# Ledger of designs, part 30: peptides against a protein of PDB entry 4BOS

Target 1, 163 residues: chain A of PDB entry 4BOS
Amino acid sequence: PVLTRTVVPADNSCLFTSVYYVVEGGVLNPACAPEMRRLIAQIVASDPDFYSEAILGKTNQEYCDWIKRDDTWGGAIEISILSKFYQCEICVVDTQTVRIDRFGEDAGYTKRVLLIYDGIHYDPLQRNFPDPDTPPLTIFSSNDDIVLVQALELADEARRRRQ
Target 2, 163 residues: chain A of PDB entry 4BOS as posed
Amino acid sequence: PVLTRTVVPADNSALFTSVYYVVEGGVLNPACAPEMRRLIAQIVASDPDFYSEAILGKTNQEYCDWIKRDDTWGGAIEISILSKFYQCEICVVDTQTVRIDRFGEDAGYTKRVLLIYDGIHYDPLQRNFPDPDTPPLTIFSSNDDIVLVQALELADEARRRRQ

## One batch from the design tools (peptide; aimed at target 1 A10 N12 I120)

Design b1_p21_4_s1 (made by RFdiffusion4, then SolubleMPNN; from b1_p21_4 with A5E R10A F11Y T15A E19A)
Fold by OpenDDE base, seed 5:
Structure b1_p21_4_s1 (fold): chain B 163 residues (1-163), chain A 21 residues (1-21)
Amino acid sequence: as target 1 above (163 residues)
Amino acid sequence: SAAEEAARAAYEAAAAARAAA
């Protein structure tokens, strides 16, 4: 089994495309972003006390309008929201630092998904199997530490290629 | 607000759908 990266378009919506890919079991749909942006805006609007200006960096309403634009980037806030929404841990391996940021790690989720991040772009990760008839896996057990090791190895390799 | 309530309701509906799946 090998952990591999699926390159998604660098169209400012790579985070949403990547998350959709992994939580849906490997479905690449670059057109998913508008609805996911709306979903996030909806969740943020539903809890203005928690999603305050201090958290968002702008008013709740301004954020909602902003995130629904086609050209705005998602980040940690959006990942946190999506983790809660999909009830899974979202692990992001950073190729610049070769570190994994875990979102939802304290929530007790039984599932985890993985993304790879280079500082400006997100891609989804999947486990491929030697048997060609076995489809790639994108949803892992939250107890699967091997996949985290593999993600770190993948990130380290990516860093080495740039050196 | 009405908008907030609608958003909350939609979120909860989605959560329920996830639980049912």
Scores: peptide ipSAE 0.018, ipTM 0.526, DockQ to the pose 0.021
OpenDDE base, seeds 1, 2, 3, 4: peptide ipSAE 0.015, 0.016, 0.017, 0.017; ipTM 0.535, 0.544, 0.536, 0.552

Design b1_p21_4_s2 (made by RFdiffusion4, then SolubleMPNN; from b1_p21_4, 10 letters changed)
Fold by OpenDDE base, seed 2:
Structure b1_p21_4_s2 (fold): chain B 163 residues (1-163), chain A 21 residues (1-21)
Amino acid sequence: as target 1 above (163 residues)
Amino acid sequence: SAEEEEARRRYAEAAARRAAA
């Protein structure tokens, strides 16, 4: 089976769309972002001691208002929060550096999902199968290091195509 | 294959979670 990329819309919510896709088993829902943003805001608001200004770069309240806007971009903070919420490792392969950032790697999760990132845009990764009736695999074992190698190969190929 | 069965299982589990939400 081959690891492939599903291109999601290049809007301000590509991270949320991509995360939703992989944690929901391959469901593309570009309309999921508002609820995902609200979920993150709710989590942040629920623990102002942990989600401090030092962590957020702004006050807890300012962050919550900011992340709920439809024109703000998600990043490492949001990925970390979603990793905790979905109880899975989120691995982001960067096509510019051909490196993988692992979020939740120390939490002992049994599951991992993968995103590909080009410095601006996020897309989800999936493993496809020959049977058209079989859904793609988007949730991997955290022990599956082969999928990480495959992700790096995708990133390397993407980098070469831009050269 | 085992991977295909896992994919079907994972999707079904996710679908069940969405339905319960």
Scores: peptide ipSAE 0.550, ipTM 0.921, DockQ to the pose 0.018
OpenDDE base, seeds 1, 3, 4, 5: peptide ipSAE 0.480, 0.441, 0.539, 0.474; ipTM 0.899, 0.889, 0.919, 0.899

Design b1_p21_4_s3 (made by RFdiffusion4, then SolubleMPNN; from b1_p21_4 with A5E A6E A7R A9R E12A)
Fold by OpenDDE base, seed 1:
Structure b1_p21_4_s3 (fold): chain B 163 residues (1-163), chain A 21 residues (1-21)
Amino acid sequence: as target 1 above (163 residues)
Amino acid sequence: SAAEEERRRRFAAATAAREAA
């Protein structure tokens, strides 16, 4: 059992494609972005008190219009929203710092999914098994610390390749 | 919405399917 990355297209929607991949159990669908952008905008618009200018960096309405554009990138705000929506931790391992940011870590979720981030691009992570008839795993127990160690190993290897 | 509920349902199904395997 080894943790690997699936390289998704390097377009403006790599975060959405990556999240979709892991929460759907390993389904690569680059066309998912428009729906996920609308989902984000809908959630943001539904709670203007929480999603304030202080959180968004712009007005609620401006952010909703902005995130629905096909040329804008998702980030920490979107990850936080998707974590809440799917009720799971989203763990992002950063290849530049070799650190893991755990979104939703204090919410008591029982499941987690993992992404790898290089500063501009997101990819999904999966656990592969030696048995070819056993499909990769993308949804893990929030108690599975081994997968976090494996994610750090992947990030460290990626960093070494850039040096 | 119905669409949101379906997305959550698919996540639950994907989780359950892998745990059952």
Scores: peptide ipSAE 0.392, ipTM 0.856, DockQ to the pose 0.024
OpenDDE base, seeds 2, 3, 4, 5: peptide ipSAE 0.274, 0.284, 0.360, 0.273; ipTM 0.816, 0.820, 0.849, 0.816

Design b1_p21_4_s4 (made by RFdiffusion4, then SolubleMPNN; from b1_p21_4, 11 letters changed)
Fold by OpenDDE base, seed 1:
Structure b1_p21_4_s4 (fold): chain B 163 residues (1-163), chain A 21 residues (1-21)
Amino acid sequence: as target 1 above (163 residues)
Amino acid sequence: SAEEEARRRAYEEAAARRAAE
């Protein structure tokens, strides 16, 4: 089995498209972003004590209005929120540093999904199987450390191609 | 999806409980 990336549109919503892809088992839906933005805003608005200005970098209301815009980029805070919502660990391998940032690693989730990040753009990762009739896997066991090694190898290769 | 909606409701209910504490 080989870990590969699926290139999603390079729009302002690549994070949301990528997360949706992996948590839904490999469904590419670029139109999912508006609803996911609303979902995040709803979650943030529902708990202003937890999602404080210290965490958001702006007031709760300002963040909600900001994230619902179609031209704002998602980042670590959105990944953290989506990890909690989907009850899975979200692992982001960075091609600039060849490191994995893990979100939700201490929450006790049994499943993990993987994204690849180049400093600007997010793409989803999937495991391809030799059998062409077996669909790619996007949801992994949180005990599957091999997939993390494969993600690092993929990121390292991507980094070398840019150098 | 129905599952996503269920999770959303569960989260909102939990948030409401936290806000009440």
Scores: peptide ipSAE 0.021, ipTM 0.557, DockQ to the pose 0.017
OpenDDE base, seeds 2, 3, 4, 5: peptide ipSAE 0.021, 0.021, 0.021, 0.020; ipTM 0.557, 0.547, 0.563, 0.591; seed 5 fails the geometry check

Design b1_p21_5 (made by RFdiffusion4)
Pose (drawn by RFdiffusion4):
Structure b1_p21_5 (pose): chain A 163 residues (1-163), chain P 21 residues (1-21)
Amino acid sequence: as target 2 above (163 residues)
Amino acid sequence: SELAAQRAALTEKVLAERAEA
């Protein structure tokens, strides 16, 4: 089986679309983004002690309004939140310098999902099978460390191809 | 072709905003 990128639209909501794709087991639905952003705002507004002005670079309310727009880009704050909400590890494979940032690293989730990130775009990763009957898988066991190795290699390859 | 165009446009937008900052 081969680790594979599926290209989602680069419409400013790719982070949400990509997370949705992998946690839902391979469903591409761009319309999920507004609701996922509202979910983010709901969680950010619920903990102003943690989501402080220093962390957000603006007021809690300003951040909530900002993230609810259709043109703002999700990042580490959003990913950390979505990892907890979905109760899975979200592994972002960064093809800029070829590393993996593992959200939910120490929460003991049983599940793991992968996104590939080039500094501008997010796309979901999935495992494809050469058997006609076996659909791609997007959710992996937390014990499954080999998929992380395959993702690091895909990151190397993706970096070479992009250059 | 459409996806490639969207990705190129987004790349230009992100790099322009980073240059301005």

Design b1_p21_5_s2 (made by RFdiffusion4, then SolubleMPNN; from b1_p21_5, 8 letters changed)
Fold by OpenDDE base, seed 5:
Structure b1_p21_5_s2 (fold): chain B 163 residues (1-163), chain A 21 residues (1-21)
Amino acid sequence: as target 1 above (163 residues)
Amino acid sequence: AELEAQRAALAARVEAARAAA
């Protein structure tokens, strides 16, 4: 089994496309972003006490309007929200630092998904199997730390190819 | 260096989990 990268469109919604891909088991849908942005806005609006200005960096309403724009980029806050919504750990491996940032690691989720990030663009990661009849895996056990090692190796290789 | 440190830490956790199972 090999951990591989699926390149999604380099638009301003690559994070949402990548998350959707992994949580839906490998479904590439570049048109998913508007609904995911709306979903995030709905979640944030529903709990203004938790999603405060201190957390958002702007008022609750301002954030909701901002995230629903088609040209705004998602980050750590959005990943955290999506982790909670999909009830899974989201692990982001950064090719610039060769480090994994784990979102939802303390929530007790049984599943994890992986993204690769280069400072500008997000892509989803998947495990491919030698058997062509076995579809790629995008949802892993939260106890599968081997996949995290593989993600680090993949990121390190990507970094070396660009330097 | 960071890769090696993380790899070692993850490997240790994996082995510990396997031994406990």
Scores: peptide ipSAE 0.016, ipTM 0.521, DockQ to the pose 0.019
OpenDDE base, seeds 1, 2, 3, 4: peptide ipSAE 0.015, 0.015, 0.016, 0.017; ipTM 0.515, 0.471, 0.497, 0.492; seed 4 fails the geometry check

Design b1_p21_5_s3 (made by RFdiffusion4, then SolubleMPNN; from b1_p21_5, 12 letters changed)
Fold by OpenDDE base, seed 1:
Structure b1_p21_5_s3 (fold): chain B 163 residues (1-163), chain A 21 residues (1-21)
Amino acid sequence: as target 1 above (163 residues)
Amino acid sequence: SELEEQRRAAEAEARARAAAA
């Protein structure tokens, strides 16, 4: 496929590094995690009625303290929050199931970004172009369904390599 | 709600990754 994967460090913050990469247009910043964690905590703290114990699995304050730790892993709830913050659909293709989980799909966003997930690690996806002077694309139109097909193809190939 | 389910799934994934790391 034309869609390609950029491998980020396999640390506790691969989700944040991956999201930062795609929403910033392809900027790899492995040191971005602390500020990303603080961003999420600030958003959660700003609306304790919406981000309730029922949603968070812990009190609002406990979650904020927890997510700011360097050793805690982000997941679906953090992706949902980041989707809302950056006003874009975040699509995660899973290489174990060859399925795409779409976060923010019903929010009416005009942009989408893509991550690939293998069950324990997140990486960002990008579209490369034959022209070396054309930079890779990480932010796609929400109408670009071809990129979703390419993501599924990429995940399927990854699964085949493990079989 | 959808967010509740997402949170529960995220917590399970986080625990699984931490145990494997």
Scores: peptide ipSAE 0.024, ipTM 0.627, DockQ to the pose 0.088
OpenDDE base, seeds 2, 3, 4, 5: peptide ipSAE 0.022, 0.025, 0.023, 0.021; ipTM 0.564, 0.587, 0.596, 0.637; seed 3 fails the geometry check

Design b1_p21_6 (made by RFdiffusion4)
Pose (drawn by RFdiffusion4):
Parts: sequence; C-alpha cells; structure tokens
Structure b1_p21_6 (pose): chain A 163 residues (1-163), chain P 21 residues (1-21)
Amino acid sequence: as target 2 above (163 residues)
Amino acid sequence: AAEDRRRAAEETEARLLAEEA
C-alpha cells in the first residue's frame, strides 16, 4: 500500500477541510469549514486564561471573530484544538524542511491521522490499497509508526518534486 | 501578502492536479 495525497481546494479553509477528510474516514466536504471554525471560536472563547492576548496576538474576542472568517488560515492553535475534539493524534508532515509535528503527542489517543503541509497548503494523506475492493484508509493506530516513516519519505519526495 | 499567498496556493493546486492527471 502507498501513502497518497488527495488535493483539496485551496480556498483558505484547506486545514479544516483536510482535518475533516481524515477524521471522518475519507470524506471531502468543503462546506464543513464554517462549522469547524465556529467550533474553534467556541473553544478559544471558553479558556481565555490559556488563549491569552500573548498567544493569539490580539484579544480573545478578536481571535474568535477572525477565525470565523472564510478567508483566515488555520494553524497550530486550530490543530491542537481539533486533535482534542476528535480525540486523535494529528500529524502534520511539513515538507518545507521535512519533519512531523505530532498534535496529541502525549494524550494517549488510540488513533492517528496525517496531513501534508508545504507552508501554504494543507492536504490530507491516506493509505491506498492495490486491491479493488479495499477503500483508502485515513485513520491509523497510534501504534502504527511505520506510516509515520512512509510520510517522512513522502515529504522528501514531495519536497524534491516541488523544487 | 494574503492575496499573494492565495494566488500561489491556487497555482500550486492546479499544478498538483495536473501531475495527478
């Protein structure tokens, strides 16, 4: 089986669309983004002690309004939140310098999902099977460290291809 | 800067879809 990128629309919500794709087991639904952003705002507003002005670069309320827009990009804050909400590890494979940032690293989730990130875009990763009957898988066991190795290699290859 | 990023993102998407085709 081969680790594969599926290209989602680069409409400014790719982070949310990619996370949704992998946690829902391979469903592409761009319309999920506004709801996922509202979910983020709900969680950010619920903990102003943690989500401080220093962390957000603006007020808690300003950040909530900002993330609710259809043109702002999700990032580490959003990913950390979505990892907990969905109770899975979200592994972002960064093809800029070829590394993996593992959100939920120490929460002991049983599940793991992967996104590929080039500094501008997010797309989901999935495992494809050469058997006509076996659909792609997007959720992997936390014990499954080999998929992380394959993702690192895909990151190397993706970096070479992009250049 | 946000528009430049958007333009680069759309161009890259189109490139990736062409590679897959």

Design b1_p21_6_s1 (made by RFdiffusion4, then SolubleMPNN; from b1_p21_6, 9 letters changed)
Fold by OpenDDE base, seed 4:
Structure b1_p21_6_s1 (fold): chain B 163 residues (1-163), chain A 21 residues (1-21)
Amino acid sequence: as target 1 above (163 residues)
Amino acid sequence: DEERRRAEARALEARLLAEQA
């Protein structure tokens, strides 16, 4: 089995496209962002005590309006929210630092998904199998640390290509 | 500008992860 990267469009919604891809089992849908942005806004609006200006960098309402724009970038706030929504760890391997940031690590989720991040762009990761009849895997056990090692290897290779 | 944006993203990630830890 080999962990591979699926390149999604760099259209300001790469995070949403990538998350959708992995949580839906490998479905590439670049048109998924508007609904996911709305979901984020809904969740942010539902808890103004937690999603304060200190967290958002702007008022709760301003953030909700901002994230629903088609040209704004999702980030750690969105990843955290989506982790909770989908009840899974979202593991982001950074190609610049070759480290993995694990969102939802302490929540007790049994599943994890993986993204690769270069400081600007997010892409989803999947495990491919030799058997052509076995579809790629995008949802892993939260106990599967081998996939994290493979993700680090993939990120390290990406970093070397940029040097 | 791009580098600053990356740094801000990393800082935010660290902060949010710390809150979850």
Scores: peptide ipSAE 0.032, ipTM 0.655, DockQ to the pose 0.038
OpenDDE base, seeds 1, 2, 3, 5: peptide ipSAE 0.032, 0.029, 0.018, 0.030; ipTM 0.665, 0.658, 0.521, 0.658

Design b1_p21_6_s2 (made by RFdiffusion4, then SolubleMPNN; from b1_p21_6, 12 letters changed)
Fold by OpenDDE base, seed 1:
Structure b1_p21_6_s2 (fold): chain B 163 residues (1-163), chain A 21 residues (1-21)
Amino acid sequence: as target 1 above (163 residues)
Amino acid sequence: MEKQRAEEARRLEAELLAEQA
């Protein structure tokens, strides 16, 4: 089995497309972003005490208006929210640092998904199998640490290609 | 093409990533 990257459009909504891809088992839907943005805004608006200005860097209302724009970038805040919503650990391997940032690692989720990030763009990761009749895997056991090692190797290779 | 992330957004993301790590 080999961990591979699926390139999604660089349309300012790559995070949402990437998350949707992995949590839905490998479905590429570039039109998913508007609804996911609205979902995040709804979640944030529902809990102003937790999603405070200290976390958001702006008022709750300002953030909700901001994230619903089609040209604003999702990041760590949105990943955290989506991790909670989908009840899965979201692991982001960074090609610039060759490290993995884990979201939801303390929540006791049984599954994890993986993204690759280069500082400006997110893509989803998948495990491909030798048998062409076996679909790629995007949802892993939260105990599968081998996939994390493979993600680091993939990130290191990506970094070397750009240096 | 993707727009460049605002400097403030990058800072905020870095802080949150550090918290999650």
Scores: peptide ipSAE 0.026, ipTM 0.664, DockQ to the pose 0.068
OpenDDE base, seeds 2, 3, 4, 5: peptide ipSAE 0.026, 0.025, 0.026, 0.024; ipTM 0.668, 0.659, 0.663, 0.648

Design b1_p21_6_s3 (made by RFdiffusion4, then SolubleMPNN; from b1_p21_6, 11 letters changed)
Fold by OpenDDE base, seed 3:
Structure b1_p21_6_s3 (fold): chain B 163 residues (1-163), chain A 21 residues (1-21)
Amino acid sequence: as target 1 above (163 residues)
Amino acid sequence: MAAERAARARALEAELLAEQA
């Protein structure tokens, strides 16, 4: 089995498309962004005391309006929220630094998903199997550290290609 | 900018973990 990258559209919503892909078991839906944005906004709006200006960097209402726009980019805050919502660890491997940022690492989730990030664009990662009849895997055990090593290898390869 | 966003993300994660526990 080998870890591979699925390239999603390079639009303002690549984070949401990538997360949707991995948590849904490998479903590429470029039209999922509006729903994902509304999901984030709904979660934030549901608890304005918790999702404070100190966390959001703006008022709760301003954030909700901002994240629902089709030209705003999701980031670490949104990943944290999505990790909590989907009850899974979200691991982001950075091709610029060859490091993995783990969201939900200490939450005790049994599942993890992986994204690859180049500083501006997110793509989902999947495990492909030698048997062509076995579908790719996007949801891994949180104890599967081999997949993290493979993600680092992918990032290192990507970094070398840019050099 | 990116550092501030990351700090907020980790703060959020810590608080979410505290509530879930």
Scores: peptide ipSAE 0.029, ipTM 0.615, DockQ to the pose 0.025
OpenDDE base, seeds 1, 2, 4, 5: peptide ipSAE 0.020, 0.028, 0.029, 0.023; ipTM 0.598, 0.634, 0.634, 0.596; seed 4 fails the geometry check

Design b1_p21_6_s4 (made by RFdiffusion4, then SolubleMPNN; from b1_p21_6, 10 letters changed)
Fold by OpenDDE base, seed 4:
Structure b1_p21_6_s4 (fold): chain B 163 residues (1-163), chain A 21 residues (1-21)
Amino acid sequence: as target 1 above (163 residues)
Amino acid sequence: MEEERRREARELERRLLEEQR
């Protein structure tokens, strides 16, 4: 099995598209972002004590309005929220640092999904199988460390290509 | 400005990761 990258559109919603892709088992839905943005806004609005200005960098209401815009970028806050919502680790391999940031690492989730990040753009990762009729796998066991090694290899190679 | 935003993002990420650890 080989871990590969699916390039999603380089638009303001690449994070949402990528997350949706992996958590839904490999479904590319470029139109998923508005609903996911609303979901995040709803969750943030529901807990203003935690999602404070200190966390959001803006008021709770301002953030909710901001994240629902079609031209704003998701980041760590959104990944954290989506990890909790989908009850899975979201592992982001960074091609600039060649490290994996694991959101939800200590939450006890049994599943993990993987994204690749270059400092601006997010893409989903999947495991391809030799049998072309077997669909790629996007949801892995949280105990599958092989997939993390493969992700690091992809990131390292990407970094070397840019140097 | 982009570097500043990157640093802020990484700091936020670190904080969020720490909260989950």
Scores: peptide ipSAE 0.057, ipTM 0.671, DockQ to the pose 0.036
OpenDDE base, seeds 1, 2, 3, 5: peptide ipSAE 0.052, 0.051, 0.036, 0.049; ipTM 0.666, 0.664, 0.647, 0.669; seed 3 fails the geometry check

Design b1_p21_7_s1 (made by RFdiffusion4, then SolubleMPNN; its pose is not in this set)
Fold by OpenDDE base, seed 1:
Structure b1_p21_7_s1 (fold): chain B 163 residues (1-163), chain A 21 residues (1-21)
Amino acid sequence: as target 1 above (163 residues)
Amino acid sequence: AEKERLRALREAYAAARNAAL
C-alpha cells in the first residue's frame, strides 16, 4: 500500500474540494465549495463568542462575508470547523515545513483524513492498494500512525523536488 | 487551549500563503 496525492483543480476552493474528496471516500466534486463556504459562514455566525475577532482576525460578520466569496482561500479556521462538522481528525501535512498539523486531535474521533499543503494549494491524500479492484482509502483509523509517517515522506519528497 | 492554538494556526497558514505568493 502506498500513500498518494490526487491533484485537484488549483482554484480558490481547493481546500473545500480536497476535504470533500477525503470525507466522502474519494469523490471529486469541485462544485462543492459554494455550499461548504455557506456552511462555514453559518457556523461562524452561530457562535460569535467562540469565533471572536481575536480568533478570526476580523469581525465575525466580516469573516462570514469574506469566506462566502468565491475568490477567498480557506485555512485553519475552515479546517477546524470541517473537522467538527464531519466528526473526524483532519491532518494537514505541510510541504514547506515537513510537519503535520492535526485538527480535532483531542476530540476523540476514531477516523482521520489527510491533506497535503504547500502554502497555497491543498490536495487530498489516499492509500492505494496493490489489488486494482480495491478502491483507494481516504478515511483512516485515528490509530493508524503509519499513514502519518507516509505523509511526512511525501512532504519531504515534494520539498526536495522544489530544490 | 483550543482557541489559542487555532488562532496561531490561522496566522501561520496566512503567513505561509502570503510568503508563497
Scores: peptide ipSAE 0.711, ipTM 0.952, DockQ to the pose 0.066
OpenDDE base, seeds 2, 3, 4, 5: peptide ipSAE 0.705, 0.709, 0.705, 0.710; ipTM 0.950, 0.951, 0.950, 0.951

Design b1_p21_7_s4 (made by RFdiffusion4, then SolubleMPNN; its pose is not in this set)
Fold by OpenDDE base, seed 1:
Structure b1_p21_7_s4 (fold): chain B 163 residues (1-163), chain A 21 residues (1-21)
Amino acid sequence: as target 1 above (163 residues)
Amino acid sequence: AEAEAERARREAAAAARNAAL
C-alpha cells in the first residue's frame, strides 16, 4: 500500500475540495466549496460567545460574510470546525517543515483523514492498494501510525524536490 | 465524547486562527 496525493484545482477553495475528497471516500467535487463555506459560517454564527473578534480577527458577522465569499481562503480555524463537523481527526502534513499538524487529536475520534500543504495549496492524500479493483482509502484508523510516517515521507520527498 | 470533541475544536481554533494551517 502506497500513500499518494490527488492534485485538486489550485483555486481559492482547495482546502474545502481536499477535505470533501477525503471525508467522502475519494470523491472529487470542486463545486463543494460554496456549501462548505456556508456550513462553516452557520457554525460560527451559532456560537458568537466563543467565535469572538479575538478568535476570528474580525467580528462574528464579518467573518461569516467573509468566509462565504468565493475568493477567501480557509485555514486552521476552518479545518478545526470541519474536524468537529465530520467527527474525524484532520492531519495536515506540511511540505515546507516536514511536520504534521493534527486537528481534533484530543477529541477521541476513531477516524483520521490526511491533507498535504505546501504553504499555498492543499491536496488530499489517499492509500492505494496493489489490487487495482480495490479503491483507494482516504479514511484511516486514528491508531494507524503507519499512514503518518508515510505522509512525512511524502512531505520530505516534496521538500527535496524544491531544494 | 461530544463535549470533549467540542473542547478540542475550540482549542485548535483559538491556538491557530492566524496560522495558514
Scores: peptide ipSAE 0.033, ipTM 0.695, DockQ to the pose 0.032
OpenDDE base, seeds 2, 3, 4, 5: peptide ipSAE 0.032, 0.029, 0.031, 0.032; ipTM 0.676, 0.671, 0.691, 0.680; seeds 3, 4 fail the geometry check

Design b1_p21_8 (made by RFdiffusion4)
Pose (drawn by RFdiffusion4):
Structure b1_p21_8 (pose): chain A 163 residues (1-163), chain P 21 residues (1-21)
Amino acid sequence: as target 2 above (163 residues)
Amino acid sequence: PVLAADLPVQGLDVPLPPVAP
């Protein structure tokens, strides 16, 4: 089986669309983004002690309004929040310098999902099977460290191809 | 919504589209 990128629209919501795609087991639905952003705002507003002005670069309320727009990019804050909400490890494979940032690293989730990130775009990763009957898988066991190795290699290859 | 089984396999052979303004 081969680790594979599926290209989602680069409409400024790719982070949410990619996370949704992998946590829902391979469903592409761009319309999920506004609701996922509202979920983020709900969680950010619920903990102003943690989501401080220093962390957000603006007021808690300003950040909530900002993230609810259809043109702002999700990042580490959003990913950390979505990992907990979905109770899975979210592994971002960064093809800029070829590394993996593992959100939910120490929460003991049983599940793991992967996104590929080039510094501008987010797309989901999935495992494809050469058997006509076996659909792609987007959710992997936390014990499954080989998929992380395959993702690192895919990051190398993606970096080479992009250059 | 579209399922992964209904999507073409793109891999790294398909370039990324430009980001919307």

Design b1_p21_8_s1 (made by RFdiffusion4, then SolubleMPNN; from b1_p21_8 with V2I L3S V14T V19R A20R)
Fold by OpenDDE base, seed 5:
Structure b1_p21_8_s1 (fold): chain B 163 residues (1-163), chain A 21 residues (1-21)
Amino acid sequence: as target 1 above (163 residues)
Amino acid sequence: PISAADLPVQGLDTPLPPRRP
C-alpha cells in the first residue's frame, strides 16, 4: 500500500474539494465547494456565541458572507468546523515543515483523513492498494499511525523536490 | 504539530494552529 496525492484544482476552493474527496471515500468533485461553503456558513451562523469575532476575526455575519464567496480561502477555522461536522480527525501534513497539524485530535473520533498542504494549496491523500480492484482508501482509523508516517515521508519527498 | 521524530507515537495532541490559506 502506498499513500498518494490526488491533485485538485487550484481554484481557491482546494481545501473544500480536498476535504470532500477524503470524507466521501475518494470522490473528486470540485463543484462541491459552494455547498461546502454554505455548510460552514450555516454552522457558523447557528452558534454566534462560539463563533465570535474573536475567533473569526470579523463579525459572524461578515464571515458567513465572506466564506460563501467563491474566491476566499479556507484555513484552520474551516478545517476545525469540517472536522466537527464530519466527526473525524483531519490531519494536514505540511510540505514546508514536514509536520502534521491534527484537527479534532481531542474529540475522540475513530476516523481520520489526511490532506497535504504546501502553504497555498491543499490536496487530498489516499492509500492505493496493489490490487487494482481494491479502491483507494481515504478514511483511516484514528489509531493508524502508519499512515501518518507515510504522510510525513510523502511531505519530505515533496519538500526535497520543491513540490 | 507532529514531526517525524514524534512518530510512531499514539495520543499526541497538538494545539490549534493559526489560520492558514
Scores: peptide ipSAE 0.031, ipTM 0.592, DockQ to the pose 0.032
OpenDDE base, seeds 1, 2, 3, 4: peptide ipSAE 0.030, 0.023, 0.020, 0.029; ipTM 0.597, 0.657, 0.562, 0.675; seed 2 fails the geometry check

